# Peptides against a protein of PDB entry 2YKT: the designs that were tried, part 229

Target 1, 231 residues: chain A of PDB entry 2YKT
Amino acid sequence: SRSEEMHRLTENVYKTIMEQFNPSLRNFIAMGKNYEKALAGVTYAAKGYFDALVKMGELASESQGSKELGDVLFQMAEVHRQIQNQLEEMLKSFHNELLTQLEQKVELDSRYLSAALKKYQTEQRSKGDALDKCQAELKKLRKKSQGSKNPQKYSDKELQYIDAISNKQGELENYVSDGYKTALTEERRRFCFLVEKQCAVAKNSAAYHSKGKELLAQKLPLWQQACADPS

## One batch from the design tools (peptide; made by RFdiffusion4, then SolubleMPNN)

Design b2_p29_5_s4 (from b2_p29_5, 12 letters changed)
Fold by OpenDDE base, seed 2:
Structure b2_p29_5_s4 (fold): chain B 231 residues (1-231), chain A 29 residues (1-29)
Amino acid sequence: as target 1 above (231 residues)
Amino acid sequence: MDPYADVDPEKRLEKLKKELAEIEKKIAE
């Protein structure tokens, strides 16, 4: 029946969120934490590299013939420091505004969805059972009427059961339909939340990349010319 | 109520549990 099909669809939505979406989201969070750790590692390693570059700049500054190249090397290290600071800010946002929030949501969601599905199933079954009971009573009444010497005695009751069945059928269909819409809305909200958080990450990432591009574009021509200038 | 909504997810869960308990009670009667 239409109601049975829609009921199955509703249950499948909840099951998909619990068994597919949430586990995948947990994996996504784990991969995000790994990515964050790797970027933090890059930051630390980069500091060592550019500190060593500063040392080379110091040596150039102490030389008789390469003093001006010392300033260039210092500028290269300083630009990197500024880019790295921007990266650290992005990482803080990535952790606090994406990973932590997603982790909080996914942890609470399992209990919520289980209860929501159980509520839906319980109420759906209750309405279904009430309908089945009414249908069974009508069937019994019809059998009694067929065996009776006065079938007209049962006509009013038969009409009452027919009306009750029609009403209960409509109520069940509406309940299942609303349940399906609710389930789809729950699913959509979860994806929307993920998209919104990823948009925030993307904005922060864009700011990081833009700052880096700007700083390097400004300085690179100067650095490229440094060796052509007289000592 | 959706735990992804701006409403406190714990309060929403509690409300849902109460509603479920009421339904179960009604069925048992």
Scores: peptide ipSAE 0.088, ipTM 0.760, DockQ to the pose 0.091; fails the geometry check
Fold by OpenDDE base, seed 4:
Structure b2_p29_5_s4 (fold): chain B 231 residues (1-231), chain A 29 residues (1-29)
Amino acid sequence: as target 1 above (231 residues)
Amino acid sequence: MDPYADVDPEKRLEKLKKELAEIEKKIAE
């Protein structure tokens, strides 16, 4: 029946979230944490490299013939520092606005979805059982009427059962339909949340890349000419 | 408590409603 098919679809949505989406989301979070750790490692290694570059700049500044090149080397290191600061801001956002929030939600979601599914199943079964009972009673009444010398005395009661069955059938169908809509909404909320949080990360990443591009574009021509300029 | 209850944009809800209507139509056939 339509209601039975929709019931199966509803259960499948909940199962898909619980068995496919949430495990995949946990993996996504784990991969994100791994990526964050790697970027932190890059940051640390880069600091050492550019600190060494600063040392070279200091030596140039102490020289009589290359003093101006010291300033160039310092500028190179400073631009890196500024780019790194933007990266750190992006990473903080990545951690706090994406990973942490997803982790919090996925931790609670298993219990919530289990309860939601159980509630739906319980109520669906209850309504189904009530319908079945009314159908069974109608069948019994019809058998009794067929064996009676006065079948007309049961006509009003038969009509009442027919109406009750119709109402219960409609109620069941509506409940299952609403359940399906609810389940799909639950699924969509989860994807929407992921997309929105990823968009926030993307914006912060864009800011990082933009700042780096701007700083390097501004300074690189000056650095390229530094050795051609008379001291 | 729904951990995602705070994320429900109206515009997306309307889209979902349309999609659901299409699904319901298919189920009815």
Scores: peptide ipSAE 0.052, ipTM 0.621, DockQ to the pose 0.159
Fold by OpenDDE base, seed 3:
Structure b2_p29_5_s4 (fold): chain B 231 residues (1-231), chain A 29 residues (1-29)
Amino acid sequence: as target 1 above (231 residues)
Amino acid sequence: MDPYADVDPEKRLEKLKKELAEIEKKIAE
C-alpha cells in the first residue's frame, strides 16, 4: 500500500543517516584532522626555511658590497611571516568552526536518531494495529449479521466501524507522510550544516590566499630589481 | 542558527525520550 511504501522510505532515510552519512562524516572529520596536522607541519618547516633565509640576510648586511641585498632578504622573510600568520588564523578557524562543531554534532546524533526512529516506529505500529483491529471487528460483525434473523440491529455498529476505519486510515497516512517529510528535513539539515561550515572555512582560505597574493605582488618587483642596482 | 536543529540536541533528545515513554505507557494500558 501507499502507506506501507512511504513507511519503508521513512525508515530508509533514518537508516541512511545513521549507517551512511554519520560514519562518512566521522571519516571526514578524521581526514580533516590529518589535513590540519599536515598543514601545521608545513608551517613549522616553512619557519625553519625562512629563518635560514634571515641568516643569509644577516651575512649580506655584514658585507661591504651587498648590504642592500640584506634588506631584501629580510623583507622576503617578513612577507612570509605575515602570510604564515594568516595561514594560522585559517587553521584555527578550520579547527574551531568546522572540525570541532562537526565532531560535537556527530557524537550526539546517534542517540537522537535512534530515539527518533524508535518513536516513529512505535507510533506508526500503534496506529496500524488500531486500524487492523477495527477492520477485524468489522469483519466479525458482518459475519454475525449474515447469520442473524435480525441483521438491522447491527447496522449502526457497522457504520461506526466503517467511520472509524476511514478516520484511522487517514490518520495513519498523514502520520507516515509527515514522518517522511520530517526525516528528509533532518537529512537536509545535516548536509546544510556541513556546507555552511565548509563555506566559513572557504572564506578564511580565500582571505589567506588574497593576502599572500597582495603582499607578494607589492614587493616582488622591488626584489627583482635589487641585483641590478649598485650599492 | 543551528542547521541541525532549532533546539539544543540534548534538550531534543530528552523531549523525544519523554514522548516515547508516554507512547509506550499508553500502549501498555
Scores: peptide ipSAE 0.091, ipTM 0.751, DockQ to the pose 0.047
Fold by OpenDDE base, seed 5:
Structure b2_p29_5_s4 (fold): chain B 231 residues (1-231), chain A 29 residues (1-29)
Amino acid sequence: as target 1 above (231 residues)
Amino acid sequence: MDPYADVDPEKRLEKLKKELAEIEKKIAE
């Protein structure tokens, strides 16, 4: 029946969230933490490299013929420091605004979805059982009427059961329909939240890349001509 | 409580559990 099909669809939505989406989201969070760690490693390694560049700048500053190149090397290191500061800011946002929040939600979601599905199943079954009972009673009444010398005696009661069955059928269909809409809404909210958080990450990443590009574009022409200029 | 809703997820969970308990009670009666 239509109601049975819709019931199966509803259960499948909840099962998909619980068995596919949430485990995948946990994996996504884990991969995000690995990515964060790797980027932190890059920051550390870069610091060592540019600290060594500063030392080269110090040597240039101590020379008689290359003093101005010392300033260039210091500027290169300073631009790197500013770029790294932007990266660190992005990483903090990545951790606090995406990973932590997703981790909290996915942990709570297991309990919520289990309870939500159980509530839906319990109420759906209750309404179904009540409908089945009324149908069974009508069948019994009809059998009794067929064996009676006065079938008209049961006509009013038969009508009452027919009406009750119709009402209960409608209630069940409406409940299952609403349940399906609710389940789809629950699923959509989870994807929307992920998309919105990824948009925030994308904005932060864009800011990081833009700042780096701007700083380098500003200074690179100066650095490129430094060796052509007299000391 | 729906952790993705605007409402406190813990409060919503509590509400949901209460509603389920009420349904179960009615069925048992």
Scores: peptide ipSAE 0.076, ipTM 0.748, DockQ to the pose 0.120; fails the geometry check

Design b2_p29_6_s1 (from b2_p29_6, 16 letters changed)
Fold by OpenDDE base, seed 5:
Formats: structure tokens, sequence, C-alpha cells
Structure b2_p29_6_s1 (fold): chain B 231 residues (1-231), chain A 29 residues (1-29)
């Protein structure tokens, strides 16, 4: 029946969230933690490189003929420090605004969805059983009527069961239809939450890239001319 | 812009979802 088909579709939406989406989200969080760790590793390695660059700047500053190039090398290291500070801010946001929030919610969501599905199944079954009972009673009544010499005695009761069946069938269909809409809304909300959190990450990433671009664009022409203009 | 409206809608839907989860948590405690 249409109701049975919609019921199966509803259960399949919940199952897809529980068995596909949530496990995939846990994996996404794990991959995010790995990415965070790798970026922290890059930051640490970069610090060593630019600290060594500062040492080269110190040597230039101690020289008689290359003193001004020491300042250039120090500026290069300072710009890197500012870019790294922006990266650290981005990583902090990535951790706090995406990973931590997703991790805190995914386990709670699993319990929530299990409870929601169970509630839906219980109520759907209750309505279905009530309908089946009325249909069974009507069938019993019709059998009694067919075996009776006075079938008119059962006519009013037959009409009452027919009306009750119609009402219960309509109620079941409406409940399952609403259940399906609710399930689709639940799925959408979870994707929307992920998209929203990823948008926050994208904004912070854009800020990091913009800051780096601005700082380098400002200083690079000066650094490129440093050897041509020793004064 | 259309994009800003879409982002606002996503935020609203996300906040509603979070509210329902927090309510569920309180009921389980």
Amino acid sequence: as target 1 above (231 residues)
Amino acid sequence: SSMEKQLQQLREESQEYLKELEEFKKEEE
C-alpha cells in the first residue's frame, strides 16, 4: 500500500542517517583532526626555517658591507611570524568551531535519532494494529451476517466499522506522511549544520590567505630592490 | 544578497537542530 511504502521510505531515511551519515561524519572529524595535526607540524617546521633565516640576518647585520640586508632578512622573518599567527588563529577556530562541536554532537545525535525512530515506529505500529483490528472485526461481522437469516441486524454495526476503518486508514496515512516529512527535515538539518560549520572554517581560511597575500604584496617589492639599492 | 539569505537560512536551521538536541539531552538527564 501507499502507507506501507511511505513507512519504508521513512525508516530508510533514519537508517541512512544512522548507518551512513553519522559514521561518515565521525570519519570526517577524524580526518579533520589528522589535517589539524599536519598543519601544526608544518607550523613547527616553518618556525625552524625562519629562525635560521633570522640567524642569517644577524650575520648580515654584523657585516661591514651588508648591514642593511640584515634588516631585510629580519622583515622576511617578521612577516612569516605574522602569517603563522594568523594560521594559529585559523587552526584554533578549526578546532573549536568545527571539530569539537561536531564531535560533541555526533554521539548525542545517534541517541536522539534512535529515540526518534523508535517513537515513530511505536506509534506507526499502534495505528496499524488498530486498523488491522477493525478490519478483522469487520471480516468477522460479515461472516456472521452471511451465516445469519437476518443479515439486516448487522448492517448498522457494519457501517460503523467501515467508517472506523476509513478514519483509521486516513489517520495512519497522514501520520506516515508527516513522519516522512519529519525524517527528511532531520536529514536536511544535519547537512545544513555541517555546511554552516564548514562555512565558518572557510571564512577563517579566507582571512588567513588574505593576510598572507597582503603582507607579502606590501613587502616583496622592497625586498626585491634591496640588492639593487644598498643605500 | 541571495547568498547571504541562504547562509542565514542555514544558520537558522542549524540553530533549530541544536536546540532540539539540547532539549533531548535535558530530557535524558
Scores: peptide ipSAE 0.228, ipTM 0.771, DockQ to the pose 0.815
Fold by OpenDDE base, seed 1:
Structure b2_p29_6_s1 (fold): chain B 231 residues (1-231), chain A 29 residues (1-29)
Amino acid sequence: as target 1 above (231 residues)
Amino acid sequence: SSMEKQLQQLREESQEYLKELEEFKKEEE
């Protein structure tokens, strides 16, 4: 029946979230943690590189013919420090606003979805059982009427069961339909949550890239000029 | 403007989802 099909679809939505989405989200979080660790590693390695660059700047500053290049090298290291600070802010956001929140919510969500599915199944079954009971009673009544010398005696009761079946069928169909819409909404909300959290990361990432671009664009002509200028 | 409206909608939907989860948590405690 249409109601049975829609019921299966509803259960499948919940199952898809529980068995596919949530595990995939856990994997996403794990991959995010790996990415964070790698970026932290880049940060550390970059610090060593630019600290070494500062040392080269110190040597230039101590030289007789390359003093001005010392300042350039220091500026390069300073710009890197500023860019790195922005990256660290992005990483904090990535950790606190995306990974931590997703990790906390995915575990709670598993319980929530289980309860929601169970609630839906319980009510759906209750309505289905009530419908089946009325159908069974109507069938029994019809059999009794066929064996009776006065079938007309059961006509009013038959009409009552027919009406009850119609009402219960409609109620079940509506409930299952609403259940399906609810399940789809639940799925959408989870994707929306992920997208929203990722948008926060994207904004911070954009800020990082913008800051880097701005700082480098501002200073690069000066640094290039210093290479062209004679001592 | 259209993208900003969409982002706002996503935030609202996200907040509603979080609210429902927190309410559920309280009911389980």
Scores: peptide ipSAE 0.218, ipTM 0.758, DockQ to the pose 0.791
Fold by OpenDDE base, seed 4:
Structure b2_p29_6_s1 (fold): chain B 231 residues (1-231), chain A 29 residues (1-29)
Amino acid sequence: as target 1 above (231 residues)
Amino acid sequence: SSMEKQLQQLREESQEYLKELEEFKKEEE
């Protein structure tokens, strides 16, 4: 029946979220944590490299013929520090606004969706059983009427059962239809949440890249000029 | 029922995340 098909579709949406989406999201979070760790590692390694660059700048500043290049090397290290600070801010956002929230949500959603599906199944079955019972009672009444010398005695009751069956059938269909719409809405909300959180990360990432580009574009000509113009 | 109470609690917790969605949508409008 239409209601049975819609019921199967509804259950399949919940199952798809629980068995496909949620595990995939957990994997996404795990990959995100690995990516974060790698970027943190880059940050640490870069610090050592640019600290060593500062040391080279100190040596230049102590030299008789290369003092001006000391300032250039210090500026190079400082620009790197500023870029790295921007990366750290991006990583904080990545951790706090994406990974942590998704991790909490996926755990909550697993439990929530299991309970929601169970509730839906229980109520759907209850409505179905009530319909079946009413249909069975109508069938019994009709058998009794056919065997009676006065069938008209049962006409009003028959009409009542017919109306009750019609109402219960309509209620079941509406419930299952609404259940399907609800399930699809829940699925869409999960994807939308992921997209929106990823957009926030993308904005922060863009800010990091823009800042780096701006700083380097501003300073690079100056650094190149210092090499061309010996003192 | 115990199940309904649990579902309600989980729904309320989930609504906090949905509010963030609504805020984001408003900022994008």
Scores: peptide ipSAE 0.082, ipTM 0.595, DockQ to the pose 0.059
Fold by OpenDDE base, seed 2:
Structure b2_p29_6_s1 (fold): chain B 231 residues (1-231), chain A 29 residues (1-29)
Amino acid sequence: as target 1 above (231 residues)
Amino acid sequence: SSMEKQLQQLREESQEYLKELEEFKKEEE
């Protein structure tokens, strides 16, 4: 029936969220944590490299003929420090605004959706059973009427069951239809939430890349000139 | 029912969480 098909569709939406979306989101969070860890590792390794560059700058500053190059090397290290600070800010945002929030949400949603689906199923079944009962009673009444010497005795009751069946059918269809709309809304909300959080990450990432580009573009000509200038 | 109470609680928790997220977004704007 139409109501049965709509019911299956509704259940499938909930199942898709619970069995496909939520596990995939958990995996996404895990991969995000791995990515964060790797980027933190890059930051740490970069610090070691540029600390070593500072030491080279110190040596240049102590020299008689290369003092000015010491300042250049220090500037190079400082620019890198600023870039890394931007990366760290991005990582904090990535952790706090994306990963943590997604993790909290997916845990809550798993419980919520399970309860919501069970409630929907229980109410749907209750309405279905009530309809089936009325249909069964009508069938029994018709059989009794056919075997009776006075069929007219049952006519009013037959009409009452017909009306009750029609009303219960309509109620069931409406309930299942509303259930389907609700389920689709829940699905959409989850995807939208993910998109919104990814937009925040994208903004922070753009800021990091922009800052790095700006700092390097500003200083690189100066550093190149310092190499060309004889001391 | 027990199930209805549980669902209501979870719904309220979810709504509170979403509200907190919305407030956070507004603070960043």
Scores: peptide ipSAE 0.074, ipTM 0.614, DockQ to the pose 0.038

Design b2_p29_6_s3 (from b2_p29_6, 14 letters changed)
Fold by OpenDDE base, seed 1:
Structure b2_p29_6_s3 (fold): chain B 231 residues (1-231), chain A 29 residues (1-29)
Amino acid sequence: as target 1 above (231 residues)
Amino acid sequence: SSMEEFLKELKELSEEYMKKLEEFKKEQE
């Protein structure tokens, strides 16, 4: 029946969230933690590289013919330091605003969804059982009427059961329909939450990239000029 | 704009998600 199919669809939405979305989200969090660790590693490795660049700048500053290039190398290292500071801020946001929050919510969500599905199933079954009972009673009444010498005696009761069945069928269909809409909304809310959290990360990432672009765009012409101008 | 409406929906649904989880958490305490 339509109601049975819609019921299956409703349960499948909840199951999809619990068995596919949430596990995938846990994996996403794990991959995020790995990515964070790798970026922290990049930051650390970059520090060593640019510290070495500073050392080259010191040597240039001590030279007779390359003193001005020492300042350039120091500026390059300083710009990188500023870019790395922005990256660290982005990573803090990535950890605190995305990973930690998602991790906390995904565990709570498993229990929430289980309870929501159980509530839906309980009420759906209750309505279904009530409908089945009325249908069974009508069937019993019809059997009794068929064996009776006066079938007309049961006509009013038959009409009452038919009406009751129609009403209960309608109630069940409406409940299942609403249940399906609710389930789809639950799914959409979770995706929206993920998108919103990722948007926060994207904003911070944009700030990091913008700062880097601005600093490099400002300084790069100066550095290039220093290379072109013989001392 | 269509994009503004979409972003509004995202925010609303995200907040609803948070609210429902918090309500559930309180019910379990």
Scores: peptide ipSAE 0.227, ipTM 0.804, DockQ to the pose 0.757
Fold by OpenDDE base, seed 5:
Structure b2_p29_6_s3 (fold): chain B 231 residues (1-231), chain A 29 residues (1-29)
Amino acid sequence: as target 1 above (231 residues)
Amino acid sequence: SSMEEFLKELKELSEEYMKKLEEFKKEQE
């Protein structure tokens, strides 16, 4: 029946969220943690590299013929430091605003969805059972009427059961329909939440890239000119 | 614009999701 089909669809939406979305989200969080760790590793490795660059700048500053290049090397290291600071801020946001929040919510969500599905199933079954009962009673009444010497005695009751069946059928269909819409909305809310959190990450990432671009754009021409000028 | 409407929807649905989870959490405590 239409109601049975829509019921199956509703259950499938909840199952899809529970069995596909949530596990995939857990994996997404795990991959995010790996990415964060790798970026932290990059930051650490970069520090060593640019500390070594500072040492080269010190040597240039002590030289007779390359003193001005010492300042250039120091500026390069300083710009890098500022870029790295911005990266660290982005990483903190990535951790605190995305990963931690998703991790906290995914477990709670699993329980929530289980409860929501169970509630839906219980009410759907209750309405279905009530409908089945009325249908069974009508069938019994009709059998009794066919065997009766006075079938008209049961006419009013038959009409009442027919009306009750019609009403219960309509209520069941509406409930299942609303249940399906609700389930789809639950799915959409989760994707919306993910998108919103990812937008925050994207905004912070954009700030990191913008700051780096600005700093490098200001200094790079000066550094290039220093190499072209005689000492 | 369609994009503004979309962003509004995203925010609203995200907030609703958070509210429902928090309500559920309170019910479980």
Scores: peptide ipSAE 0.436, ipTM 0.900, DockQ to the pose 0.755
Fold by OpenDDE base, seed 3:
Formats: structure tokens, sequence, C-alpha cells
Structure b2_p29_6_s3 (fold): chain B 231 residues (1-231), chain A 29 residues (1-29)
């Protein structure tokens, strides 16, 4: 029936969120943590590289013919430090605004959805059982009427059951329809939440990239000129 | 704009999600 099909669709939405979306979200969080760790590792490795660059700058500064290049090398290291600091700020935001929040919500959401589905199922079943009962009673009444010498005696009661069945059928259909809409909305809300959190991360990432671009664009021409000029 | 409307909807739905979870949390306490 239409109501049965809609009921199946409703349950499938909840099941999809619980069995597909939430596990995938947990994996997303795990992958995010791995990504954060890798970026932190990059920061650490970069420090060693640019510390070594500073050492080269010191040697240039001690030279007779390359002193000005020492300053250039120091500037390169300093710009890198500033870029790296911006990355760390981005990572902090990434951790606190996305990963931590998602991790806190995903467990609560699992319980929420379980309860929501159970509530829906219980009420759907209750309405269905009530409908079935009325249908069964009508069937019994009709059997009695067929065996009676006075079938007209049961006509009013038959009409009452028919009306009750119609009303209960309508209520069930409406409930299941609303349930489906609700389930779809629940799914959409979760995606919206994810998108919003990811947008915040994207903004922070953009700030990181912008800062890096700005610093390098400002300094790179100067550094290139220093290479072209005789000492 | 269409984008502004979309962003507004996105925010509203996200906030509703958070609200429902918080309500549920309170009911479980």
Amino acid sequence: as target 1 above (231 residues)
Amino acid sequence: SSMEEFLKELKELSEEYMKKLEEFKKEQE
C-alpha cells in the first residue's frame, strides 16, 4: 500500500543516516585528525630545514663578498616562520571548530536518531494496529450480517466501522507522510551542519593562503634582485 | 540573492539541528 511504501522509505532514511552517514562522519573525523597530525609533522620538519637556512645566512653575513645575501636568507626564514604560524592558527581552528565539535555531536546524534526512529515506529505501529482492528471488526460484523435474518440491524454499525477505517487510514497516511518529510529534514540538517563547519574551515584556510601569498609576493622580487646584483 | 538565501537556509537548518540535539540531551538527563 501507499502507506506501507512510505513507511519503508521513512525507515530507510533513518537507517541511511545511522548506518551510512554517521559511520562515514566518524571516518571523516578520523581522517581529519590524521591530516592535522601530518600538517603538524610538516611544521616540525620545516623548522629543521629553515634553521639550517638561517645557518647559511650566518655564513653569508660573515663573508666579505656576500654579506647582503645573509639578510636575504634571514628574511626568507622569517617569512617562513610567519607563514607557519598562520598554519598553526588554521590547524587550531580546524581542530576546535570542526573535529572536536563533530566528534561530540556524532555520538549524541546516534542516540537521538535511535530514539526518533523508535518513537516513529511505535506510533506507526499503534496506528496500524488500530486500523487492523477496525478492519477485523468490520469483517466479523459482515459475517454476522450474512448469517442473520435481519441484516438491516447491522447496517448502521457497518457504516460506523467504514467511517472509522477511512479516518484511521487517513491518519496513518498523514502520519507516515509527515514522518518521511521529517526524516528527510533531519538528513538535510546534518548535511547543512557539516557544510557550515567546513565553510568555517575553508575561511580559515583561505586566510592562511592569503597571508602566505601576500608575504611571498612582497619579498620575492627583492630576493630575486639581490641575486642579480653584484656584491 | 540566491546565494544569500541558500546561506540563510543553511544556517537555519544547522541551528535547528543543534537545538534538537540539545533538547534531546536535556531529556536524557
Scores: peptide ipSAE 0.443, ipTM 0.903, DockQ to the pose 0.791
Fold by OpenDDE base, seed 4:
Structure b2_p29_6_s3 (fold): chain B 231 residues (1-231), chain A 29 residues (1-29)
Amino acid sequence: as target 1 above (231 residues)
Amino acid sequence: SSMEEFLKELKELSEEYMKKLEEFKKEQE
């Protein structure tokens, strides 16, 4: 029936969230933590690289013929430090605004969805059982009437059951329809939450990239000119 | 409760996002 099909669809939405979305979200969080760790590793490795660059700048500053290039190398290291500070800010946001918030909610959400599905199933079954009972009673009544010498005796009761069945069918259909809409809303809300959190990360990432681009665009021509100048 | 706070946050974010999507859709038409 239409109500049965819609019921199956409703259950499938909840199951998809619980069995596909939430596990995938847990994996997403785990992969995010790995990514964060790798970026932190990049930060550390970059520090070593640019510290070594500073050392090269010191050597240039001590030279007779390349003293001015020492300042250039120091500037390169300083620009990197500023870019790295922006990366660290982005990483803090990535951790606090995305990963932590998702992690805090995913387990609670699993419990919520289980309870919500159970509540829906219980009420749907209750309404379905009530409908089935009325249908069964009508069928029994019709059999009794068919075997009776006075079928008209049961006409009023038949009408009452028909009306009851119609009302209960409508109620069940409405309940299942509302349940389906609710389930879809639950799914959509979770995707929206994920997107909004990811947008916050994207904004901070954009700030990091913008700052890096700005600093390098400003300084790179100066550094290139220093290489072209005679010693 | 923590559940109520969670649901409130999700609802608000969902509604906000849906509004943004609708605006985007209109811009693409």
Scores: peptide ipSAE 0.310, ipTM 0.810, DockQ to the pose 0.058

